Peptides against a protein of PDB entry 6B4J. Designs and how they scored, part 41

Target 1, 315 residues: chain A of PDB entry 6B4J
Amino acid sequence: DITMQWYQQLQDASMQCVLTFEGLTNSKDSQAKKIKMDLQKAATIPVSQISTIAGSKLKEIFDKIHSLLSGKPVQSGGRSVSVTLNPQGLDFVQYKLAEKFVKQGEEEVASHHEAAFPIAVVASGIWELHPRVGDLILAHLHKKCPYSVPFYPTFKEGMALEDYQRMLGYQVKDSKVEQQDNFLKRMSGMIRLYAAIIQLRWPYGNRQEIHPHGLNHGWRWLAQILNMEPLSDVTATLLFDFLEVCGNALMKQYQVQFWKMLILIKEDYFPRIEAITSSGQMGSFIRLKQFLEKCLQHKDIPVPKGFLTSSFWRS

## One batch from the design tools (peptide; made by RFdiffusion4, then SolubleMPNN)

Design b1_p12_7_s4 (from b1_p12_7, 5 letters changed)
Fold by OpenDDE base, seed 4:
Structure b1_p12_7_s4 (fold): chain B 315 residues (1-315), chain A 12 residues (1-12)
Amino acid sequence: as target 1 above (315 residues)
Amino acid sequence: SEKLEELSKLPK
């Protein structure tokens, strides 16, 4: 399976990255520990500062991240920090930065859906300039949310139940599995972030270049989902999340082909989702149904709430 | 061409 090969290649690259900077992370030297902490803060704090407030602030954050990845010194915690402070510094920062972007999907976007757009536009712009960060974003995303690939992890003989639950994307702490609502909330946040990344370009970059992971990957994702059996509650939830965030962009890009796909979802795929939907899960199904019916009736998909406008970039 | 290739991945 080509999709699974791609998944595994990204996971292998991520694993190799971790191995590369193990010297930095496992060092007992006080100076190495200090450098590690400074680099970790320099990589992650700017991402945490991303907000919907002003385009000018977002540009400052982007410039700081790009400067750090370019080997330039940046101010963090009142100190000058550079990836050149350690031979493994760049690999470590790229990994931690990518991890933090996905974590913002998992946490911030999960709670505030509109936050997807400012986070995604920075991630997209950084990915354009630093492809390795993009690959690591995918690796982290795929590991936490296999539905973003998409694939459904299978239980293997001899596997512990907890390990299977983790493969499915559940958090398991102290032998307690995460509640379904919290799980779906986190998955939703990550899918929404992904759906935003694939449609957004950093406005101050070279827009003549092809998006490093653009809407064609969104089309691929939809096609793959539709070729899979639906998963109870998960498919209805994430399909809605995806279409709400990037449906308008897909409509503009694929036009008639997009509408053919939506009709296919309504006529062929909805009955399959309904067949596996319990009475307690009807909320997600109804939400998707109502969204799709409204879009087909009006022959339009609304621009998602929180989409960045020209006025945002002038602020 | 790319659009057609991607459409070909839809369920048949």
Scores: peptide ipSAE 0.023, ipTM 0.675, DockQ to the pose 0.144
Fold by OpenDDE base, seed 3:
Structure b1_p12_7_s4 (fold): chain B 315 residues (1-315), chain A 12 residues (1-12)
Amino acid sequence: as target 1 above (315 residues)
Amino acid sequence: SEKLEELSKLPK
């Protein structure tokens, strides 16, 4: 399976990255610990500062992240910080930066769906300049949200239930599994972020280059989802999230082919979702239903709320 | 085209 090979390759690369900076992370030296913390803050704080407020601020954040990844010193917490402070600094920063982007999907986008777009455009722009960060974003995303691959983790003989729950993307703390609503909220945030990344280009980059992980991956994702048996509540939720965020872009890119796919979803796949939907899960089901019906009726997919306009970039 | 190939992977 090519999808699973791709998944495993990304996980292996991520694991290798962790091993590469193990000296920095496991050091007991006070100076190394300080450098680690400074680098971690320098990598993650700018991402947390991403907002929908102004394009100029977003550019400043982008430039800061890019400068850090380029080996230039940046100001963080009142100190000058550079990846050159440690031989493993760049690998560590790339890993932590990628992790933070996915975490913003999991937390910020989960709570504020419109936040997907400013986060995604920065992530896309950084990915264009730093492909390794992009691969690490995928690795983190796939591990936290296997539905972003997509694949459904299977229970293996001898596996603990908690480990299986974690593989499915659930948080398990003190032997308590996360509530389904919170789980779906986090998964939604990550899928929405991914759907935004694949359609957005940093406006100040070289637009002549192909998107490093563009809408073709969105098409692939949909194709793969539709070839899988639906999961109760999960499929209806994430399919809606994905289509709400990138459906307009897919419509523009794939035109007639997109509508053929949407009809296939409504006529063939949606009944399969319905068949596994319980009365307690009707919310996600109804939401997807209404979205599909509205889009097919109007022959249009609306531009998602929070989509970045030219006016945003002039602010 | 890549588009047609991906569409062909959809359930029939």
Scores: peptide ipSAE 0.024, ipTM 0.679, DockQ to the pose 0.150
Fold by OpenDDE base, seed 2:
Structure b1_p12_7_s4 (fold): chain B 315 residues (1-315), chain A 12 residues (1-12)
Amino acid sequence: as target 1 above (315 residues)
Amino acid sequence: SEKLEELSKLPK
């Protein structure tokens, strides 16, 4: 399967990246440990500072991340930090940066859906300039949220239940599996971030270039989801999240084809979701239903809340 | 479904 091959290739690349900087991460040397900590902070703190407040601040964050990835020194924690401080510094920073973007989907976007857009536009812009960061974003995203691929991990004979739960994207701590609501919240955040990334371009980049991972991947994602059996609660939740965030962009891009897909979702796929939806899972189902009905009735997909406007970039 | 296969063949 081409999708599984792509998934595996990204995971292999991510694993190879980890092996490449293992010398830095496993070093017992005090200087190497200091460098590691400084690089980790330099890679992650700017991402955590992303907010919906001002476009100018977002530009400063972008420029700092780009400078770091370009081998330039940046100020972090009152110190000058550069990836050139260690031969494995760039690989480590790219990995940790990508990990942090996905973590912001998992945490920040999960709690504040509008945060998807400023995080995504920075991620998209960095991906355009640093393709390896983009591949690592996908690798981290796919590992934490297999539904972003999409695929459903299978239980293998001899596998521990906890390992299977982790493969499905659940957090398991002290032999306790994450509650379903928290799981879905995290998955929602990551899907929303992904849906925002594929439609957004950094406004200060070369707009003539093709998006490195654009709306065609959104179309692919929908097509693949629709070709899969729905999962209880998961499919209704994530399909809604995806369409709420990127449905307007897909509508504008694919026009009549998009509406054909939306009708197919409503007429053919939605009943299949309904058939597997329990009474305790009606919330996600009803939200998807109401969204689809409203969109089909109005012949429009609303611009998502938090979408970045020209006024944001002038602030 | 045949319809889903048709949609999957839509230009990427």
Scores: peptide ipSAE 0.023, ipTM 0.682, DockQ to the pose 0.738
Fold by OpenDDE base, seed 1:
Structure b1_p12_7_s4 (fold): chain B 315 residues (1-315), chain A 12 residues (1-12)
Amino acid sequence: as target 1 above (315 residues)
Amino acid sequence: SEKLEELSKLPK
């Protein structure tokens, strides 16, 4: 399976990255520990500062992240920080930055859906300039949300239940599995972030280049989902999240083909979702139904709330 | 076309 090969390659690259900077992370030296903490803060704090407030502030954040990844010194915590402070500094920063982008999907976007767009446009722009960060974003995303690949992890003989639950994307703490609502909320945030990344380009970059992970991956994702058996509650939730965020962009890109796909979802795939939906899971099902019916009736998908406009970039 | 190829991956 090509999809599973791609998944495994990204996971292997991520694991190799961790091994590459293990000297920095495992060091008992006080100076190495200081460098590690400074680099971690420099990589993650700018991402946490991303907001919908002003395009100018978003540009400042982007420039700071790009400068750090380019080996330039940046101010962080009142100190000058550079990836050149340690031979493993760049790999560490790339990994932590990618991890933080996915974490913002998991936490910030999960709670505030409109936050997907400013986070995604920065992530996309950084990915264009630093492809390894993009691969690491995918690796982190896929590990936390297998449904972003998409694939459904299978229980293997001899596997602990908790390990299987974690593979499915659940958090397990003190032998207690995460509640389904919290799980779906986190998965939703990550899918929404991904759907935003694949459609957005940094406006101050070289737009003549092809998007490093563009809408063709959105089409691939939909095609793969539709070729899989639906999962109870999960499929209806994430399919809605994906289409709400990138459906308008897919419609513009694929036109008639997009509408054929949407009809296929409504007529062939939706009944399969219905067949596995319990009475307690009708919320996600109804939401997807209403969305599909409205879009098909109007022959339009609205621009998602929070989509960045020209006025945002002038602020 | 790339678009047709991707569409061909959908269920028939």
Scores: peptide ipSAE 0.023, ipTM 0.676, DockQ to the pose 0.148

Design b1_p12_8_s1 (from b1_p12_8, 7 letters changed)
Fold by OpenDDE base, seed 4:
Structure b1_p12_8_s1 (fold): chain B 315 residues (1-315), chain A 12 residues (1-12)
Amino acid sequence: as target 1 above (315 residues)
Amino acid sequence: SNIRALASQPPP
């Protein structure tokens, strides 16, 4: 399976990255520990500062991240920090930065859906300049949210139930599995972030170049989902999240072909979702149904709430 | 299926 091969390749690259900076992460040397912490803060704090407040502030954050990845010194925690402070510094920063972007999907976007757009546009712009960060974003995303690939992890013989639950994306702490609502909330955040990344370009980059992971991957994702058996509650939830965030962009890009896909979702895939939807899960199904019906009726998919306008970039 | 046909033709 090509999709699973791609998934595995990204995971392998991520694991190899971790091994590359193991010397930095496992060092007992006080100076190395200090460098590690400084680099970690320099990589992650700017991402946490991303907000919907002003385009100018977002540009400053982007420039800081790009400067750090470019080997330039940046101010972090009152100190000058550079990836050149350690031979593994760049790999470590790229990994931690990518991890933090996905974490913002999992946490911030999960709680505030509008946050997807400013985070995603920075991630997309950084990905354009630093492809390895993009691959690591995918690796982290795929590991936390297999539905972003998409695939459904299977229970393997001899696997502990908790490990299977973790593979499905659930958090398991003290032998307690995460509640379904919290799980879906986190998965939604990550899918929404992904859906935003694939459509957004950093406005101050070379927009003549092809998006490093553009809307064609959105089409691929939808096509793959539709060729899979629906998963109870999960498919309806995440399909809605994806379409709400990037449906307008996909419509503009693929026009008639995308409308054909929406019709297929309504006519062919919906009955399959309905057939596996329990009465307690009908909310997610109904939400998706209403969304699709409205889109098909109006022959339009609305621009998602929180989409970055020209006024945002002038602020 | 029609879905597979659409999936196999990634738009350009």
Scores: peptide ipSAE 0.043, ipTM 0.784, DockQ to the pose 0.716
Fold by OpenDDE base, seed 5:
Structure b1_p12_8_s1 (fold): chain B 315 residues (1-315), chain A 12 residues (1-12)
Amino acid sequence: as target 1 above (315 residues)
Amino acid sequence: SNIRALASQPPP
């Protein structure tokens, strides 16, 4: 399966990256530990500072991240920090940065859907300049949210239930599995972030270049989901999240072909979702159904709430 | 299925 091969390649690359900076992460030297912590903060704090407040602030954050990845010194925690402080510093920072972007999907976007757009535009812009960060974003995203690939992990003989739950994307702490609502909330955040990344370009970059992971991947994702059996509650939830965030962009890009896809979802896929949906899960399905039917009726998909406008970039 | 035909080639 080509999709599974791609998934595995990204996971292998991510694992290889971890091995490349093992010396930095496992060092007992006090100076190396200090450098590690400084680099980790320099990589992650700017991402946590991303907000919907002002485009100028977003540009400052982007420039800081790009400077760090470019080997330039940046101020972090009152100190000058550079990836050149350790030979494994760049690999470590790329990995931690990518991890943090996905974590913002999991946490910030999950709680505040509008946050998807400023995070995604920075991630997209960094990906354009630093392709390895993009691959690592995908690797982290796919590992935490297999539905972003998409695939459904299968239970294997001899596997511990907790390990299977983790493969499905659940958090398991102290032998307690995460509640379904919290799980879906985190998955939604990651899917929304992904749906935003594939449509957004950093406005101060070279827009003549092709998006490194553009809307064609959105079409691929939809096509793959529709070729899979629906998963109870999960499919309806994530399909809604995806279409709400990138449906307008897909409509503009693929026009008539995208409308044919939406009709197919309504006519062929909704009955399959409904057939596996319990009465207690009907809320997710109804939300998806109402959204899609409204789009088909109006022959339009709304621009998502929080979409970055020209006024945002002038602020 | 019509879905598979749409899936095989993302529109150019």
Scores: peptide ipSAE 0.039, ipTM 0.769, DockQ to the pose 0.697
Fold by OpenDDE base, seed 2:
Structure b1_p12_8_s1 (fold): chain B 315 residues (1-315), chain A 12 residues (1-12)
Amino acid sequence: as target 1 above (315 residues)
Amino acid sequence: SNIRALASQPPP
């Protein structure tokens, strides 16, 4: 399976990255610990400052992240910080930065869907300049949300139930599994972030270059989802999240071919979702159905709320 | 299936 090979390659690369900077993370030396904490803050704080307020502020954040990844000193916590302070500094920063982008999908986008766009445009722009950060974003995303690949983890012989639940993307704390609503909320945030990344390009980059992980991956994701058996509540929820965020972009890019896919979802895939949907889960299914029927009726998919306009970039 | 046909076509 090509999809599973790709998944495994990204996970292996992520694990190798962790092994590369283990000296920095496991060091008991006071100076190494200080450097680690400074680098961690420098990598993660700018991402947490991303907002929908102003394009100028977003550019400052981008420039700071790019400067850090380029080996330039940046100001963080009142100190000058550089990845050159430790031989493993760059690998550590790339990993922590990628982890933080996915965490913003899981937390910020999950609570505020419009936050997907400013986070995604920074992530896309950084990915264009720093491909390894992009691979690590995918690795973190795939591990937390296997539905972003997409695949459904299977229970294997000898596996603990809690480990299986974690593989499915559930949080398990003190032998208590996360509630389904909280799980779906986090998965929705990560899918929405991914759907935004694949369509957005940093406006101050070289737009003549190919998007490092563009809308072709959106088509692939949809095609793979449609070739899988639907999961109760999960499929209807995440398919809606994906189409609401990137449906307009996919429509513009693939036109008639994309409309054929939407018709196929309505005619062939909806009955399969409906057949596994309980009365208590009909809300997610109805929301997807209403969205798709409206799009087909109007022959248009609306630009998602929070999409970055020209006025945003002039602010 | 029509789904597999669409999935196997590279995006233009």
Scores: peptide ipSAE 0.043, ipTM 0.782, DockQ to the pose 0.726
Fold by OpenDDE base, seed 1:
Structure b1_p12_8_s1 (fold): chain B 315 residues (1-315), chain A 12 residues (1-12)
Amino acid sequence: as target 1 above (315 residues)
Amino acid sequence: SNIRALASQPPP
């Protein structure tokens, strides 16, 4: 399976990255520990500062992240920090930065859906300049949300139930599995972030270049989801999240072909979702159904709330 | 299925 090969390649690259900077992370040396902490803060704090307030502030954050990844010194916590402080510094920063972007999907976007767009445009712009960060974003995203690939992890003989639950994307703490509502909330945030990344370009880059992971991957994702058996509650939730965020962009890009896909979702896929949906889970399916039927009726998909306008970039 | 046909053709 080509999709599973791609998934595994990204996971292998991520694991190799971790091994590369293991010397920095496992060092008992006080100076190495200080460098690690400074690099971790320098990589993650700017991402946490991303907001919907002003385009100028977003540019400052982007420039800081790009400078750090380019080997330039940046100010962090009142200190000058550079990836050149340790031979493994760049690999460590790339990994932690990518991890933080996905974490913002899991946490911030999960709670505030509009936050997907400013986070995604920075992530997309950084990915364009630093492809390895993009691969690591995918690796982190795929590991936390296998539905972003998409695939469904399978239980293997001899596997612990908790390990299987973690593979499915559930958090398991003290032998307690995460509640389904919290699980879906986190998965929704990550899917929404992904749906935003694939459609957004950093406006101050070379826009003549092809998007490093563009809307063609959105089409691929939809196609793959539709070729899979639906999962109860999960499929309806994440399909809605994806279409709400990038449906307008996909409509503009693929026109009639995209409308044909939406018709197929309604006619062929909805009955399959409904057949596996319990009465208690019907809310997610109803939300998806109402959204898609409204889009088909109006022959339009609304621009998502929080989409970055020209006025945002002038602020 | 028609879904498989659409899915097998990467968008141009």
Scores: peptide ipSAE 0.042, ipTM 0.781, DockQ to the pose 0.757

Design b1_p12_8_s2 (from b1_p12_8, 5 letters changed)
Fold by OpenDDE base, seed 1:
Structure b1_p12_8_s2 (fold): chain B 315 residues (1-315), chain A 12 residues (1-12)
Amino acid sequence: as target 1 above (315 residues)
Amino acid sequence: SRIRELAAQPPP
């Protein structure tokens, strides 16, 4: 399976990255520990500062991240920090930065859906300039949310139940699995972030270049989901999240072909979702159904709330 | 299935 090969390749690259900077992370040297902490803060704090307030602030954050990744010194915590402070500094920063973007999906976007767009446009712009960061974003995203690939992890003989639950994307603490609502909330945030990334381009870059991971991957994702058996509650939830965020962009890009796909979802896929949906889970399916039927009726998919406008970039 | 055909032809 080409999709599983791609997944495994990204996971292997991510694992190799961790091994590459293991010397920095495992060092007992006080100076190395200080450098690690400074680099971690420099990589993650700017991402946490991303907001919907002003385009100018977003540009400053982008420039800071780009400068750090380019080997230039940046101010962080009142100190000058550079990836050149350690031979493994760049790999470490790229990994932690990518991890932080995905974490903002599972935490910030999960709670505030509109936050997907400013985070995604920065991530997309950084990905364009630093492809390795993009690959690591995918690796982190896929590991935390296998539904973003998409695939459903399988239980293997001899596997612990907790390990299987973690593979499915659940958090397991003290032998307690997270509640389904919290799980779906986190998965929703990550899918929404992904759906935003694939459609957004950093406006101050060279727009002549092809998007490094564009809307064609949105089509691929939808196609793959539709070719899989639906998973109870999960499929309806994430399909809605994806279509709400990038449906308008896909409609504009693929026109009639996209409408044909939506019709197939309604006619062929909805009955399959409904067949596996319990009465207690019907809310997610109803939300998806109502959204899609409204889109088909109006022959339009609304621009998602929080979409960045020209006025945002002038602020 | 019609879904497989649409999925197999990613738009260029």
Scores: peptide ipSAE 0.057, ipTM 0.820, DockQ to the pose 0.747
Fold by OpenDDE base, seed 5:
Structure b1_p12_8_s2 (fold): chain B 315 residues (1-315), chain A 12 residues (1-12)
Amino acid sequence: as target 1 above (315 residues)
Amino acid sequence: SRIRELAAQPPP
């Protein structure tokens, strides 16, 4: 399976990256520890500062991240920090930065759906300039949310239930599995972030270049989902999240072909979702159904709430 | 299936 091969390749690359900076992460030297912490903060704090407030602030954050990845010194915590402080600094920063972007999907976007867009546009812009960061974003995303690939992890003989739950994307702490609502909330955040990344480009970059991971991957994702058996509650939830965030962009890009896909979802896939949906889970399916039927009726998909406008970039 | 056909020919 080509999709699974791609998944595995990204995971392998991510693991190799971790091994590459192991010397930095495992060092007992006080200076190395200091450098590690400084680099970690420099990589992650700017991402946490991303907000929907002002485009100018977003540009400053982007420039700081790009400068750091480019080997330039940046100010972090009152200190000058550079990836050149350690031979493994760049690999470490790329990994931690990518991890933080996905974490913002998991946490911030999960709680505030509109946050997907400013985070995604920075991630997309950084990905364009630093492809390795993009690959690591995918690796982290795929590991935390296999539905972003998409695939459904299978239980293997001899596997512990907790390990299987983790593979499915659940958090398991102290032998307690995460509640379904919290799980779906986190998955939704990550899918929404992904859906935003594939459609957004950093406005101050070279727009003549092809998006490094564009809407064609959105089409692929939808096609793959539709070729899979639906999972109760999960499929309806994430399909809605995806379409709400990037449906307008896909409509504009693929026009008649996209409408054909939506018709197929309604005619062929909805009955399959409904067949596996319990009465208690009907809410997610109804939400998806109502959204799609409204889109088909109006022959339009609305621009998602929080989409970045020209006014945002002028602020 | 119609879905497989759409998947096989992702638009550029």
Scores: peptide ipSAE 0.056, ipTM 0.819, DockQ to the pose 0.692
Fold by OpenDDE base, seed 4:
Structure b1_p12_8_s2 (fold): chain B 315 residues (1-315), chain A 12 residues (1-12)
Amino acid sequence: as target 1 above (315 residues)
Amino acid sequence: SRIRELAAQPPP
């Protein structure tokens, strides 16, 4: 399975990255600990500062992250911080940065859907300049949200239930599994972030270059989802999230071919979703159905709320 | 299936 091979390759790369900077993370040396903390803050704080307020501020954040990844010193916590402070510094920062982007998906975007766009455009721009960060973003995303690959993890013989739940993307703390609503909320946030990343380009980059992980991956994702059996509540929820965020972009890119796909979703896939949807889960399916039917009726998919406009970049 | 055909022929 090509999809699973891709998934595994990214996970392996992520694991190898962790092993590479293990010396930094496990060091008992006081100076190494200080460097680790400084690098971690330098990598993560700028991402947390991303907002929908001003394009100029977003550019400053981008420039700071790019500078850090480029080996230049940056100011963080009142100190000058550089990845050159430790041989494993760059690998550590790339990993933590990628992790933080995905975390913003599962937390910030989950609670505030519009936040997907400013986070995604920074992530896309950084990915363009630093491909390894992009691979690590995918690795973190896939691990937390297997539906972003997409695949549905299966229970294996001898597996503990809790481990299976974690593989499915659930958080399990103190032997208590996350509530379904919270789970879906986090998954939605990550899918929305992903859907935003694949369509956005950093406006100050070289636009002549191909998107490092563009809309073709959106088509792939949809195609793969449609070729899988629907999962109760999950498929309807995430398909809606994906289409709401990147449907307009896919429509513009693939035009008639995309409309054919939407018709197939309505005609062939909706009955399959409905067949596995309980009365208590009908809300997610109804939302998806209403959205898609409206799009087909109007022959248009709206630009998602929070989409970055030219006015944003002039602010 | 029609879905598989669409998946097999992603637009460039």
Scores: peptide ipSAE 0.058, ipTM 0.823, DockQ to the pose 0.732
Fold by OpenDDE base, seed 3:
Structure b1_p12_8_s2 (fold): chain B 315 residues (1-315), chain A 12 residues (1-12)
Amino acid sequence: as target 1 above (315 residues)
Amino acid sequence: SRIRELAAQPPP
């Protein structure tokens, strides 16, 4: 399976990255520990600031992240920080930055769906300039949300139940599995972030270049989901999230072909979702159904709330 | 299936 090979390659690359900077992360030297913490803060704090700012400030954050990744010194916590402070600094920063982007999907976007767009446009722009960060974003995203690949992890012989739950994307703490509503909320945030990334381009970059991970991957994702058996509650939830965020963009890009896909979802896939949906889970399915039927009726998919406008970039 | 056909030819 080409999709699973791709998944595994990204996970292997991510693992190799971790091994590469192990010297920095495992060092007991006080100076190395300080550098690690400074680099971690420099990589992650700017990302956390994205959700609350105007277009001009967003550009400043982007420039700061790009500068850091380019080996330039940046100010963080009142200190000058550079990836050149340690031979493993760049690998570490790229990994932590990518991890933080996905975490913002998991946390910030999960709670505030509109936050997907400013985070995604920065992530897309950084990915364009730093492809390795993009690969690491995918690796982190796929690990936390296998549905972003998409695939459904399977239970293997000898596997602990908790490990299987973690593979499915659940958090397990103190032998307690995460509640389904919280799980779906986090998964929704990550899918929404992904759906935003694949459609957005940093407006100050070279627009002549192809998007490093564009809408063609959105089509691939939909196609893969539709070729899989639906998972109770999960499929309906995430399909809605994805279509709400990038449906308008996919419609504009693929036009008639995309409408054919939507019709197929309604006619062929909805009955399959409904067949596995319990009465208590009907809310997610109803929401998806109502959204899609409205889109088909109006022959239009609305621009998602929080979509960045020209006025945003002038602020 | 119609789904397989759509999946087989992703637009570029």
Scores: peptide ipSAE 0.058, ipTM 0.824, DockQ to the pose 0.722

